# Ledger of designs, part 246: peptides against a protein of PDB entry 3NZW

Target 1, 212 residues: chain A of PDB entry 3NZW
Amino acid sequence: TTTLAFRFQGGIIVAVDSRATAGNWVASQTVKKVIEINPFLLGTMAGGAADCQFWETWLGSQCRLHELREKERISVAAASKILSNLVYQYKGAGLSMGTMICGYTRKEGPTIYYVDSDGTRLKGDIFCVGSGQTFAYGVLDSNYKWDLSVEDALYLGKRSILAAAHRDAYSGGSVNLYHVTEDGWIYHGNHDVGELFWKVKEEEGSFNNVIG
Target 2, 222 residues: chain B of PDB entry 3NZW
Amino acid sequence: QFNPYGDNGGTILGIAGEDFAVLAGDTRNITDYSINSRYEPKVFDCGDNIVMSANGFAADGDALVKRFKNSVKWYHFDHNDKKLSINSAARNIQHLLYGKRFFPYYVHTIIAGLDEDGKGAVYSFDPVGSYEREQCRAGGAAASLIMPFLDNQVNFKNQYEPGTNGKVKKPLKYLSVEEVIKLVRDSFTSATERHIQVGDGLEILIVTKDGVRKEFYELKRD

## One batch from the design tools (peptide; made by RFdiffusion4, then SolubleMPNN)

Design b2_p27_4_s2 (from b2_p27_4, 13 letters changed)
Fold by OpenDDE base, seed 4:
Parts: C-alpha cells; sequence; structure tokens
Structure b2_p27_4_s2 (fold): chain B 212 residues (1-212), chain C 222 residues (1-222), chain A 27 residues (1-27)
C-alpha cells in the first residue's frame, strides 16, 4: 500500500493506490483505500484491510452521531481523536492501521492527522503511509512546495503514488485521487497504473529503467 | 500448541453478470489427504435472493452461514419482512466476521445476488471481514489457479483490440449466463486436474430476478 | 492494505492470552 496526503495553498491532495495483498498474492487491484466519511472528511487505509475498513466505517458512524447530537460537523481534530482513542484501547491486541484523517472545517481549515495502531496521532502538512511510503516521499519531497497550483498538486500526488507503485511490489493497480477544499472533497478519478506509467514515461522521459 | 482450525479444502467461484450472478463450489470435502465426502454442498441459498459460501474450515463456514441465515430472519422480523439488500447483507457479514476478529472464522466468504438496480453482484470477504464488491472472485484451494484465468476471461485483462499493436484494451462487456456457466465449468475442470482438494462434483447456484436456480455437474473423482 | 493470512492466525494463537487481557480492559 501507498497512501499520501499533503496540504498546499489550494487545500489538501489525497492520493492512494488500490492494491490489496495476502502475502505474495495480489488479492485485489481495485480496493477503495479512501473512506468518504462525510462531504468534508476523508480517511485513508494502510495496514490490515479489515481493521481499517471496519474502524474507519465505524468512525463515520461516530461522526454522524456527533452531527446529530451537536448540530454541527465534527472537527478533523475530534474525528481523528476518536479513532486514536479507539485504537489505543486495542493497543497490544494486534490491530494494524496506518490512517490519515483529512478534512476541512471552517474553524480548522484544511487539516491532516496521521493516526496509527501504535497510538500515534500527529498533525502535519505532508504524510506518506504504507509499504511504498519511502518511494512516494522521494518524489513528493523533491517537488513539493506550498505554492503549487491545484493542477500541479494533483499531478504531484498522482505521480508520487505512481513512483511507489513502480518500486513497491505491495502497491499498484490504480491511483485514486482527491482534492479537499473548503467546499468539501472532490474526486479526481481512478487512474490505471499501467496506462499512467506509459503516459508519464512518454511525456516526462522518465522511468528509463524500463525499455518500451 | 493446540490448533483449533482445520482445512477442508474445496474451491468456490463467484461471477456477476448484467442481470444475474453465479456462485459455484465443488462438493469435495477433505482432511489432509483423505476424502471425507464426495458430495458435501458448500453453496447455500440464504433467502432474499442471496447465495453464500464460506470456504476453508468447514465447521467455521457452516457456523457463519447459519448465523447469517438467522440474521436474515431477524431482519425480516425487525423490518416487516423487508427484503435484505445484497449491500446490507455484505455489511452484516462483515460484522459477523469482525465480531470474531481475534478468534476468526477461518474461511473465505463469497456472496452473490442482485443489487438494488437488478445488476449482478458478488462480494468477497477475508476471514476477519474486509470486503469488496467485484465482478468475479475465486476462493479456496485452487483460487490461485482460477483467479488469473477469470481476470483474463471476465475482465479481459491482457486482451487487446486487433490491429492496435496492443495499445487498445478489449472493451469490457457483460457475459451471458451460458458464457459464465461455461467459464465456471472450465475453471473447475482445469482446477481438478491440478489440485487434489478440488473434484467430485460442481454445484452452481444462479441468481436471477426469478429466483435461485441450481445446476450440478460431475467432476473427476480421483 | 493486506488481507488476513495464516501468519496472522498464527500470531493470534501465539498471543492469545495477551490479547484476551487487552480485550478484557476495553469498555
Amino acid sequence: as target 1 above (212 residues)
Amino acid sequence: as target 2 above (222 residues)
Amino acid sequence: PFLFTEEDLKYLLENKEKIEEVLEKIA
């Protein structure tokens, strides 16, 4: 798995691959690693598929309950804290989760929290999470700047996942791409890694380790 | 260390069509190298036009299917006999599986039916309840042999339009019931030739708007 | 992500007592 999220002048970019594995077996190439919690809040999945899918879906329910009770949308800080508190209770039980809670509220603005099953909760501007995270960081860090245009930021997110998919055997399938703004998240499509690879190679003259 | 789990072998396969879905399984039940039964059905009609199979440790599979069937009854009781949708069934099964996250049902679960738009639907689960809707899925002993074949024949992976120098993919299209049944039969026949845990018989459940139909075919008995 | 495997099952069996202790503390 490779997931990433970063803040920039235009909001948040979230990009993820779509591969699931069971050991050396590619179980699926079409997994949805982004949970759309509400129109303004996303969760990403890395680690155990069931743990992430179950608890992030549960988190969605908790966020909805908050809205019903408090008559306002839950903050990104509070949503991430709910998840963090939950996984902390399970500490030592063997949950495997590496998640980013990404969203927008008027009071917080664009916000990213990293939450993992070790009990870590971090607020930050840039995170890559998963077995391919180092490969993604290699591209992302080299090209990141706060003042990226939305177009360039979307491309950078997509391109970083592509790099990870190319080098990490546990990442691949497609890139799912999101842009989070003050008006909510916008889905920017599913991009097949195979097609994207050849397109990028041709346009950039990159990936010269592959002949074709 | 005591191992409470067994492996009873077998293979299951689900394929979604446009307005139908198929869930198939062989009827062989084994332990190690011994055949326990040559006809032990493992694909079940659970009501509400939902078929289910949980392949792996048979005791766990049977328990899970029974719990799901009970869940269907409870749903009817609570919702004035409302039909359980396939997506709601998938969510329910996730909760059944994840409820035992730390002492799992050691099975690969597949359900098939029609979605709320009348389209064929297949959902597959890992032992602890992660699930995905897919066009096709093989599970069990010969899944690794069958799944690549399904990728090629159902999803047209690595197939290209003639005359395009391999640059244009073959367009996706739904398969007919007859085509799907043929693929299922070919898959199991091929798997039986290469895997000792697959054989004896093939039971296919076909879900349409008219209900569930069952077909049976003989497989090799060696 | 990764799906549950035999190795995961082995982990659960080997750590059963520790896991049960954790689960008992969860409200």
Scores: peptide ipSAE 0.603, ipTM 0.928, DockQ to the pose 0.915
Fold by OpenDDE base, seed 1:
Structure b2_p27_4_s2 (fold): chain B 212 residues (1-212), chain C 222 residues (1-222), chain A 27 residues (1-27)
Amino acid sequence: as target 1 above (212 residues)
Amino acid sequence: as target 2 above (222 residues)
Amino acid sequence: PFLFTEEDLKYLLENKEKIEEVLEKIA
């Protein structure tokens, strides 16, 4: 798995691959590793598929309950804290989760929290999470600027996942791409890694280790 | 160390068509190298036009199917006999599986039916309740033999239009019920030849808007 | 992400007592 999120002048970019594995077996190439918690809040999945899928869906329900009780949307800080508190209760039980909670509220602005099953909760501007994270960081860190245009930021997210999919055997399938703004998240499509690879290679002259 | 789990072998296969879905399973039940039964059905009609199979440890599979059937009854009771949708069924099964996250049902679960638009639907689950809607899925002993075949024949993976130098993929299209049944039969016949835990009989449940029908075919018994 | 495997099952069985202790504290 490779997931990433980063803040920039235009909001948040979230990009993920779509491969699931069971040991050396490729179980699926079409997994949705972004959970749309609400129109303004996204969760990402790395680690155990069931743990992430179950608890992030549960988190969605908790966020809805908050909205009903408080008559306002839950903050990204509060949503991530709910999840963090939950997984911390299960510490030692063997949950496997590496998640990013990404959202936009008027109070916080664009916000990203990393939450894992060890109880770590971190606010930050850039996170790559999963077995391919180092490959994604290599591309992302080298090209990241706060002042990126939306178009360039979307491309950078997509390109970083592609790099990870190329080198990490546990990442692949397709890139799912999101842009989060004050008006909510926008889905920017599913990009097959095979097709994307050849396109990028041709346009950039990159991936010269592969003879096309 | 004591292992409370067994493996009863077998293989299951689900394929979604345009306006139908199929869920098939062999009828062989085995422990190690000993055949326990040559006819032990493992694909079940659960009502509301939903068929289900949970393949792996048979005791866990039977327990899970029973719990789901009970869940369907409770759903009708609570919701004035409203039909349980396939997507809601999938969510329910996730809760059943994840409810035992730390002592799992050691099975690969597949359900098949029609979605709310009348389109064929197949959902597959891992032992702890992660699930995905897919066009096809093989599970069980011969899944590794069958799944690549399904990728090629249902999803047209690695197939390209002639004369395009491999640049244009074969377009996706739905298969007819006859084509799907043939594909299922070929898959199980091939699996039976190469895997000792697959054989004896093949039961196919076909879900359409008109209900569930069953077909049975003999497989090799060696 | 990863799907549940036989290795995961082995882990649960080997750590059953520890896991049960954690679960008892949650309940």
Scores: peptide ipSAE 0.601, ipTM 0.923, DockQ to the pose 0.935
Fold by OpenDDE base, seed 5:
Formats: C-alpha cells, structure tokens, sequence
Structure b2_p27_4_s2 (fold): chain B 212 residues (1-212), chain C 222 residues (1-222), chain A 27 residues (1-27)
C-alpha cells in the first residue's frame, strides 16, 4: 500500500494506490483505500484492510452523530481524536491501521491528521503512509512546494504514487486521486498504473531503468 | 498448540453480469485427504434475492450463513418486510465477521445479487470482514488457479485489440448468462483436474430479477 | 492494505490470552 496526503495553497491532495495483498498473493487491484467519511472529510487506509474499513466507516457514523447533536460539522481534530482514542483502547489486541484523516472546516482550514494503531496522532502538512511510503516521499519531497498550482499538485500526488507502485511490490493497480477544498472533496479519477507509467515515461523521459 | 480450525476445501466463484449474478461452488467436502462428502452444498439462497457462500472451515461457514439468514429475518421484522439490499447485506456481513475479529470465522465469503439499479453485484469478504464489490471473485482451495483465468476472461486482462501492437486494451463488456455459466463450468472442470480438494459436483445459483435459479453439473469424482 | 491470512490467524491463536486480557479491559 501507498497512501499520501499533503497540504498546499489550494487545499489538500490525497492520492492512493489500489492494491490489496494476502502475503505474496495480489488479492485485488481495485481496492478503495479512500473512505469518504462525509463531503468534507476523507480517511485513508494502510495496514489491515478490515480494521481500516470497519473503524473508518464507524468513524463516519460518529461524525454524523456529532453533526446531529451539535448542529455543526465535526472538526478534523475531533474526528481524528475519536479514531485515535478508539484504537488506543485496542492497543495490544493486534489492530493494524495507518490512516490519514483529511478534511476542511472553516475553523481549521485544510487539515491532515495521521492516526495509527499504536495510538500515534500527528497533525502535519505532508504524510506518506504504507509499505511504499519511502518511494512516494522520494518524489513528493523533491517536488513539493506550498505554492503549487492545483494542477501541479494533483500531478505530483499521482506521480508520487506511481513511483511507489513501480518500486513497491505491495502497491499498484491504479491511482485514486482527490482534491479537498473548503467546498469539500473532489474525486479526480482512477488512473491505471500500467497506462500511467508509459505516459509519464514518455512525457518526462523518466523511468529509464525500464526499456520501452 | 491446539488449532480449533479445520479446512474443508472446496472452491467458490462469483461473477456479476449486467442484469444477473452467479455464485457457484463445488460440492466436495474434505478433511486433509479424506472426502467427507461428495454432495455438501455450500452456496445458499438467503432470501431477498441474495445468495451466499462462506468457503473454508465448513463449521464456521455454516454458522455465518445461519447468522446472516437470521439477520435477514430480523431486518424484515424491524423494517416492515422491506427487502434487504445487496449493499446493506454486505455491510451486515461485515459486522458479523468483524464482530469476531479476534476469533474469526475462518472463511472466504462471497455474496451475489442485484444492486438497487438491477445490475449484477458480487461482494467478497476476507475472514474479518473487509469487503469489496467486484465483477468476479474466486475463493477457496483453487482460487489461485481460477482467479487469473477470470482476470483474463471476465475483465479481459492482458487482452489487446488486434493490430495495435498491444497498445489498445480489449474493451470491457458484460458477458451473457450463457457465457458466464460456460466460464464457470470450465473453471471448475479445470480446477478439479489440478486440485484434490475440488470435485464431485458443481452447483450454480443464478440471480436475476425473477429470482434465484439453481443448476447442477457433475464433476470428476476421483 | 493486507487481507487476513493464515499467518494472521496463527498470530491470534498464539497471542489469544494476551488479546483476551486487552478485550476485557475495553468491555
């Protein structure tokens, strides 16, 4: 798995691969590793598929309950804290989760929290999470700027996942791409890694380790 | 260390068509190298046009299916006999599986039916309730043999338009019910030839807007 | 992500007592 999220002048980019594995077996190439919690809040999944899928869906329900009770959208900080508190209760039980909670509120602006099953909760501007995270960081960090255009930021997210998909055997399939703004998240499509690879190689003159 | 889990072998296969879905399973039940039964159905009509199979440890599979059937009954009771949708069924099954996250039902679960738009739907689950809607899925003993075949024949993986030097993929299209049934039969016939835990009989449940139809075919009994 | 495997099952069985202790504290 490779997931990433980063803040920039235009909001948040979220990009993820779509491969699931069971040991050396590629179980799926089409997994949705972004959970749409609400129109303004996204969760990403790395680690155990069931743990992430179950608890992030549960988180969505908790966020909705908050909205109903408080008559306002839950903050990204509060949403991530709910999840963090939950997984902390299960500490030692063997949950496996590496998640990013990404969203926008008027109070917070664009916000990213990293939450994992060890009880770690971190606010930050850039996170890559999963077995391919180091490959994604290599591309992302080398090209990241706060002042990226939306177009360039989207491409950078997509390109970073592609790099990870190329080098990490546990990442691949396709890139799912999101842009989060004050108006909510926007889905920017599913990009097959096989097609994307050749396109990028040709356009950039990159991936020279592969003979076309 | 005591292992409370067994493996009863077998294989299941789901394929979604445009306006139908198929869930198939062999009828062999085995422990190690001993055939317990040559006819033990493992694909079930659960009502509301939902078919289900949970393949692996048969005792867990049976328990899970029974619990789901009960959930369907409770749903009807609580919601004035409203039909349970396939997506709601998938969510319910996730809760059943994840409710035992630390002592799982050791099964690969597949359900098939029609979505709310009348399109074929197949959902597959891991033992702890991760699920995905897919066009096709093989589970069980011969899944590793069948799934690549399904990738090629259902999703047209590694197929290209002639004369394009491999640059244009074969377009995706739905298969007819006849094509799907043939594909299922070929899959299980081939699996039976190569895997000792697959054989004896093939039961296919076909879900359409008109309900669930069952077909049975003999497999090799060796 | 990864799906639940036989190796995961083995882990649960080997750590059953520890896991049960954790779960008892949550209830």
Amino acid sequence: as target 1 above (212 residues)
Amino acid sequence: as target 2 above (222 residues)
Amino acid sequence: PFLFTEEDLKYLLENKEKIEEVLEKIA
Scores: peptide ipSAE 0.607, ipTM 0.924, DockQ to the pose 0.943
Fold by OpenDDE base, seed 2:
Structure b2_p27_4_s2 (fold): chain B 212 residues (1-212), chain C 222 residues (1-222), chain A 27 residues (1-27)
Amino acid sequence: as target 1 above (212 residues)
Amino acid sequence: as target 2 above (222 residues)
Amino acid sequence: PFLFTEEDLKYLLENKEKIEEVLEKIA
């Protein structure tokens, strides 16, 4: 798995691959690793598929309950804290989760929290999470700027996942791409890694380790 | 250390069509190298036009299917006999599986039916309740043999339009019921030739708007 | 992500007592 999220002048970019594995077996190439919690809040999935899917869906329910009770959207800080508190209770039980809670509230602006099953909760501007994270960081860190245009930011997210898919055996399938703004998240499509690879190679002259 | 889990072998396969879905399974049940039964059905009609199979440790599979069937009954009771949708069924099964996250049902679960738009739907689950809607899925002993075949024949993986130098993929198309049944039969026939845990009989449940139809075919009994 | 495997099952069985202790505290 490779997931990433980063803040920039235009909001948040979230990009993820779509591969699931069972040991050395590619179980699926079409997994949705972004959970759309509400129109303004996203969760990402790395680690155990069931743990992430179950608890992030549960988190969505908790966020909805908050909205109903308080008559306002939950903050990204509070949503991430709910999840963090939950996994902390299960510490030692063997949950496997590496998640990013990404969203926009008027109070917080664009916000990203990393939450994992070890009880770590971090606020930050840039995170890559999963077995391919180092490959994604290699591309992302080299090209990241706060002042990126929305177009360039979207491309950078997509390109970083592609790099990870190329080098990490546990990442692949397709890139799912999101842009989070003050008006909510926008889905920017599913991009097949195979097709994307050849396109990028041709346009950039990159991936020279592959003879086309 | 004592292992409370067994493996009863077998293979299951789900394929979604445009306005139908198919869930198939062999009828062989084994323990180690001994055939327990040559006809032990493992694909079930659960009502509301939903078919289900949980392949692996048969005791766990049977328990899970029974719990789901009971869940369907309770759903009708609580919701004035409202039909359980396939997506809601999937969520329910996730809760059943994840409820035993730390002592799992050691099975690969597949359900098939029609979605709310009348389109074929197949959902696949891991032992602890992660699930995905897919066009096709094989589970069990011969899944590793069958899935690549399905990728090629259902999803047209690695197929390209002639004359395009491999640049244009074959367009996705829905298969007919007859084509799907043929693929299922071919898959299981091939699997039984190469895997000792697959054979004896093939039961296919076909879900359409008109209900669930069952078909049975003989497999090798060797 | 990864799906549940036989290796995961082995881990659960080997750590059953520890896991049960954790779960009892959550309930």
Scores: peptide ipSAE 0.608, ipTM 0.929, DockQ to the pose 0.928

Design b2_p27_4_s3 (from b2_p27_4, 15 letters changed)
Fold by OpenDDE base, seed 3:
Structure b2_p27_4_s3 (fold): chain B 212 residues (1-212), chain C 222 residues (1-222), chain A 27 residues (1-27)
Amino acid sequence: as target 1 above (212 residues)
Amino acid sequence: as target 2 above (222 residues)
Amino acid sequence: PFLFTEEDLKYLLEHSEEIKKVLEKIK
């Protein structure tokens, strides 16, 4: 798995791969590793698929209940804290979760929290999470700047996941790409890794170690 | 060494069509190399146009299906006989599975039906409740043999237009009910030839807007 | 303890329209 999120002048980019594995077997190439919690809030999934999907779905339910009761959107800070408190209750039980809670509220602006099953909760501008995170960081950090255009930021997110998919056996399938703004998240499509690879290779002259 | 789980073999297969879905399973129940039953249905009509199978340890599968059927009844009771949508059913099944996260039901679960738009839907679950909506999924003993074939025939992966030198992908096409039934039958026939845990009979449940119908076909017994 | 309850699920299913209304209102 490779997931990433980063803040920039245009909001938040979220990009994830879609491969699921069971040992050496590719169980699926089409796993959705982003949960759309509400129109302004996303959660990413790395680690145990069931743990992440179940508890982030549960989180979504809690967020919806909050909005129903309070008649306002839950903050990214509060949503991430709910999840953090949950995993803390199960500390030592064997949950495996590496999540990013990404959202935009009027009060907070564009916000990213990292939450994992070890009890870590971090606010930050850039996170790559999963077995392919180092490969993603290699591309992302080298090209990141706050002043990226939306187009360049979207491409950078997509390109970073591609780098991970190329090198990490546990990452691949496709790239699911999101842009989070004050008006909410926008889904920017599912991009097949194979097709994307050849496109990027042709356009950038990258991946010269691979013969087409 | 104590093992609370068994493996009763078998294979299940779900395929979503445009306005229908199918869920199929063989009827062989086996322990190790001993056939317990040549006709033990493992695909069930759960009501509300939802069919379900949980393949693996049969005792767990039966328990899970029973719990889900009960859940459907309670849903009707609580919601004035409102039809349970397949997406809500999937959520409920996830809850049932993950409720035993640390002592799981040792099964691969597949449900099939129609979504709220009347389109065919298949959901597959791991033992602890991770699930995805898919166009097709095989589970059980021969799943690894069947899935690559399904990917080519149903998902049209790696299919290109002739004369394009592999540069233009073929558009996705829905299969007819007849084509899907044929595909299922061929898949199970092939699986039976290659795997001892698959055989005897094939039961196919077909879900349409008009309800659930069942078809039965003989498979090889040896 | 297990934090996801059947009651929560039932509530969400029952009140889905209300949730939608709230979400639309707060946009």
Scores: peptide ipSAE 0.016, ipTM 0.755, DockQ to the pose 0.024
Fold by OpenDDE base, seed 2:
Structure b2_p27_4_s3 (fold): chain B 212 residues (1-212), chain C 222 residues (1-222), chain A 27 residues (1-27)
Amino acid sequence: as target 1 above (212 residues)
Amino acid sequence: as target 2 above (222 residues)
Amino acid sequence: PFLFTEEDLKYLLEHSEEIKKVLEKIK
């Protein structure tokens, strides 16, 4: 798995691969590793699929309850804290989660929190999470700028996942790409890794270790 | 180490059509190399136009299906006989599965029905409740044999046109009910020839707006 | 875009003893 999110002048880019594995076997190439919690909040999934899916869906319900009760959207900070508190309550129980809670509120602006099953909660500008995270960081950190255009930011997110998919056996399938703005998240499609690889290789002259 | 789980073999297959869905399973039940039963249905009508199968350890599968059927009853009671939607059913099943997160039901669960727009829907679950809506899914012993074949025959809604930057979905070429049934039959026929844990009989439940129809076909008995 | 209404969620939580126990620990 490789998931990433980063903040830039245009909001947040979220990009994830879609490969599911069982040991050395590719079980699926089309897994959704982003939970659309609500129109304004995204959660990413790394680690145990069921743990992430169950509790991030639960988180969505808590966020909705907050909205109904308080008559305002929950902050990204508060949403991530709810999840963090949940994880803390079950620390050591065997949950496996590496999640990013991404959103945009008027009060906070574009916001990313990393939350994992070890009890870590971090606010930050750039996160890559999963077995391919190092490969993604290699591309992302090298090209990251706050003032990226939306187009360049989307491409960078996609390209970073591609790098991970190329080097990490547990990542691949396709790239699901999101742009989070003040008006909510926008899905920017599903990009097949194979097709993307050859396109990028031709256009950039990258991946010179592959002949074809 | 003590293994509390058995494997009763078999294979299940769900396919979503345009205005229908199909869930099929063989009727063979085995332990190791011994056939326990040549006719043990594993696909069930659960009401509200929802069909369900949980393949793997049969005792766990039966327990899960029973619990879900009860959930449907209670839903009607609490909601003035409101029909349970397929998406709500999926969430309900997730809760049932995840409730045993640390001692899971050792099953691959598939449900099929119609979504709220009347379109065919198939949901697949792992043993601990992670689920996805899919166009088709095979589970059980011969799933690895069947899925590659299905990938070539069934259009997936998550496939996009090449060169469209991942934004334009491929047009869905919907198969007719007859074509899907043929595909299912061919899949199971091939599976039974290649895998000893599949055989004896094939039950197919077809969900349409008119309800659930059941078909039965003989498979090889070797 | 929620899969469940608040009412549906309450129903599920009330009828899932295992999940209810988990949630009680969180409250």
Scores: peptide ipSAE 0.016, ipTM 0.751, DockQ to the pose 0.046
Fold by OpenDDE base, seed 4:
Structure b2_p27_4_s3 (fold): chain B 212 residues (1-212), chain C 222 residues (1-222), chain A 27 residues (1-27)
Amino acid sequence: as target 1 above (212 residues)
Amino acid sequence: as target 2 above (222 residues)
Amino acid sequence: PFLFTEEDLKYLLEHSEEIKKVLEKIK
C-alpha cells in the first residue's frame, strides 16, 4: 500500500494505490483506499483494511451526527480527534491503522491529520503512509513546493504513487486521485499504473532500466 | 491491503450485469485430497433477492450464512417487512465478520443482487469484514486462475468522470445474461482441469428483478 | 445502518492479543 496527501496553495492532493495482496499473490488491483467520509472529508487506508474501513465508516457516521446536531460541518481537527480518541481507547487491542483525515474548511483551510493505531495524531503538510511510503517520499519531497499549480500538484501526487508502485511489490494496480478544495473533494479519476508507467517513461525518459 | 482468502476449498464466482447478477460455485466439498461430497451447494438464496456464498472453512461459511439469514428476518421484523437493500446487507455482513475480528470466520464471502437502481451488484468481503463493490470477483481455490481472465472480459474501469465530485460514473459496458453464464461455465471448466479442489458440479444463481433462478451444470468428476 | 453492539466492542477489547496473527496476513 502507498497513500499520500499533501497541502499546497490550491488545497490538498490525495493519491493512493489500489493493490491488495494475499501473501505473495495479488488479490485485487481495484481496492478503494480512500473513504469518502462526506463531501468535504476524505480518509485514507493503510494497514489493516477492515480496521480502517470499519472505523473510518464509523467516523463518517459520527461526522454526520455532528452536522445534524450542530447544524454545521465538523472541523477536520474534530473529526481526526474523534478517530484518534477511538483508537486510543483500543490501544493494545491490535488495531492496525495508518490513516490520513483530509479536509478543507473555511475556518481551518486545507488540513491534513495523520492518525494511527498507536495513538499518534499529527497535523502536517505532507504525509506518505504505507509499505511504499519511502518511495513516494523520494519523488514527492524532491518536487514539492507550496506554490504548485493544481495541475502540477495532481501530477506530482500521481507520479509519486507511480514511483512506489514501481518499487514496492505491495503497491500497484491504479492510482486514485483526489483534489480537496473549500467546496469539497473532487475525484480526478483512476489511473492504471501500467498505462501511466509507459506514458511517464515516454514523456520524462524515466525508468530507463525497464525496456518495453 | 487485505487477504480475502481463508481456506481454499472450492471456488465461487460473482459477476454483476446491467440488470442482473450471478453468483456461482462448484459443488465439490473436499478436505485435503478427500472428497467429502460431490454435491454440496455453497451458494444460497438469502431472501430479498440477495444470494450469498462464504467460501473457505465450510463450518464458518455455514455459520455466517445462517447468521445473515437470521439478520434478514430480524430486519423485516424491525422495519415492517421492508426489503433489505444490497448495500445494507453488505454493511450487516461486515459487522458480522468484524465482530469476530480476533477469531475470524476463515471465509471469502461474496454476495450478489440488485442495487436500489435495479443494477447488478457484487460485494466481496475479506475474512474480517473489509468489503468493496465490484463488477466481478472469484474466490477460493481457483480464484487466482479465474480472476485474470475475468479482468479481461468483465472488469471494465469502474471510474467516475473527473471533476464531478464522484457523482457521475462513466458508462459501463455490460454483458448479457447469456454471455455471463458462458463466462462462468468456461471459467469453471478451465478451473476443473487445472485445480483438483474444483469439480463435480456447478450451481449458478441468477438474480433479476423477477427473482432468483438456479441453473446446474455438470463438471468433471475426477 | 447496522451498529456494533456493546458486546461486540467488549469482545474486540478482550481479544486484542489474538489480532496480531490475523493482521500480519492482511497487511
Scores: peptide ipSAE 0.018, ipTM 0.713, DockQ to the pose 0.061; fails the geometry check
Fold by OpenDDE base, seed 5:
Structure b2_p27_4_s3 (fold): chain B 212 residues (1-212), chain C 222 residues (1-222), chain A 27 residues (1-27)
Amino acid sequence: as target 1 above (212 residues)
Amino acid sequence: as target 2 above (222 residues)
Amino acid sequence: PFLFTEEDLKYLLEHSEEIKKVLEKIK
């Protein structure tokens, strides 16, 4: 798995691969590793799929309850704290979660929280999470700028996942790409890793170690 | 090799069509190399045009299916006989599975039906309740043999158009009922030839707006 | 939906054996 999120002048980019594995077997190439918590919040999934899906969906319910009770959208900070508190209650029980809660509120601006099953909750600008995270960081950190255009930021997210998919056997399939703005998240499609690889190789001259 | 779905053998397969869905399973039940039964159905009509199979450890599968059927009954009771939607069914099954997160049902669960728009739907679950709507899914002993074949025959790209916030799906090329049935039959025939845990009979449940239809085909018995 | 790490698989295997043991006792 490789998931990433980063904030920039245009909001937040979220990009994830879609490979699921069972040992050495590729169980699926089409797994959705982004949970659309609500129209304004995204959660990413790394680790146990069931743990992430169950609790992030539960989080969505809590966020909706908040909206109904308080007549306002929940903050990213509060949403991530709800999840963090929940997983903390199960600390030591064997949950496996590495998630990023991403959103854009007027009060907070573009906001990313990392939450994991160890009880860690971190606010930050850039996170890569999963077995391919180091490969993603290699590309992302080298090209990251706050002032990226939306187009360049989307490409950078996609390109970073591609790098991970190329090197990490547990990552691949496709890239699901999101742009989070104050008006909510926008899905920017599913990009097949194979097709993307050849496109990038042709356009950038990258991956010269692969003879095609 | 880790195979969490091979305790009692067998294979299941779900395929979603445009206005139908299919869930199929062989009828062989085995323990190790011993055939317990040559006709043990593992695909069930659960009501409300929802068909379900939980393949792996048969006792767990049976228990899970029973619990889900009960959930359907309770849903009707609580909601004035309202039909349970396939997406709600999936959520319910997730809760059933995840409720045993630390002592899981040792099964691969697939359900099939029609969504609220009358489109074919297949949902696949891991033992602890993660699920996804897919165009097709194979589970069980021969899943590794069948899935690559399905990937070539069934369009699995549940892709949305960029910038539509998931509102616009890319057009999918759907197979006809006849094409899907043929595909299922071919898949199980191939599986039977290559895997000892698959065989005897093939039961196919087809869900349409008119209800659930059942078809049975003989497979190799050796 | 099967996003399993090696640890997840080990966990499942371990619990599967427990399930088998429990079921053997019922029988």
Scores: peptide ipSAE 0.008, ipTM 0.715, DockQ to the pose 0.172

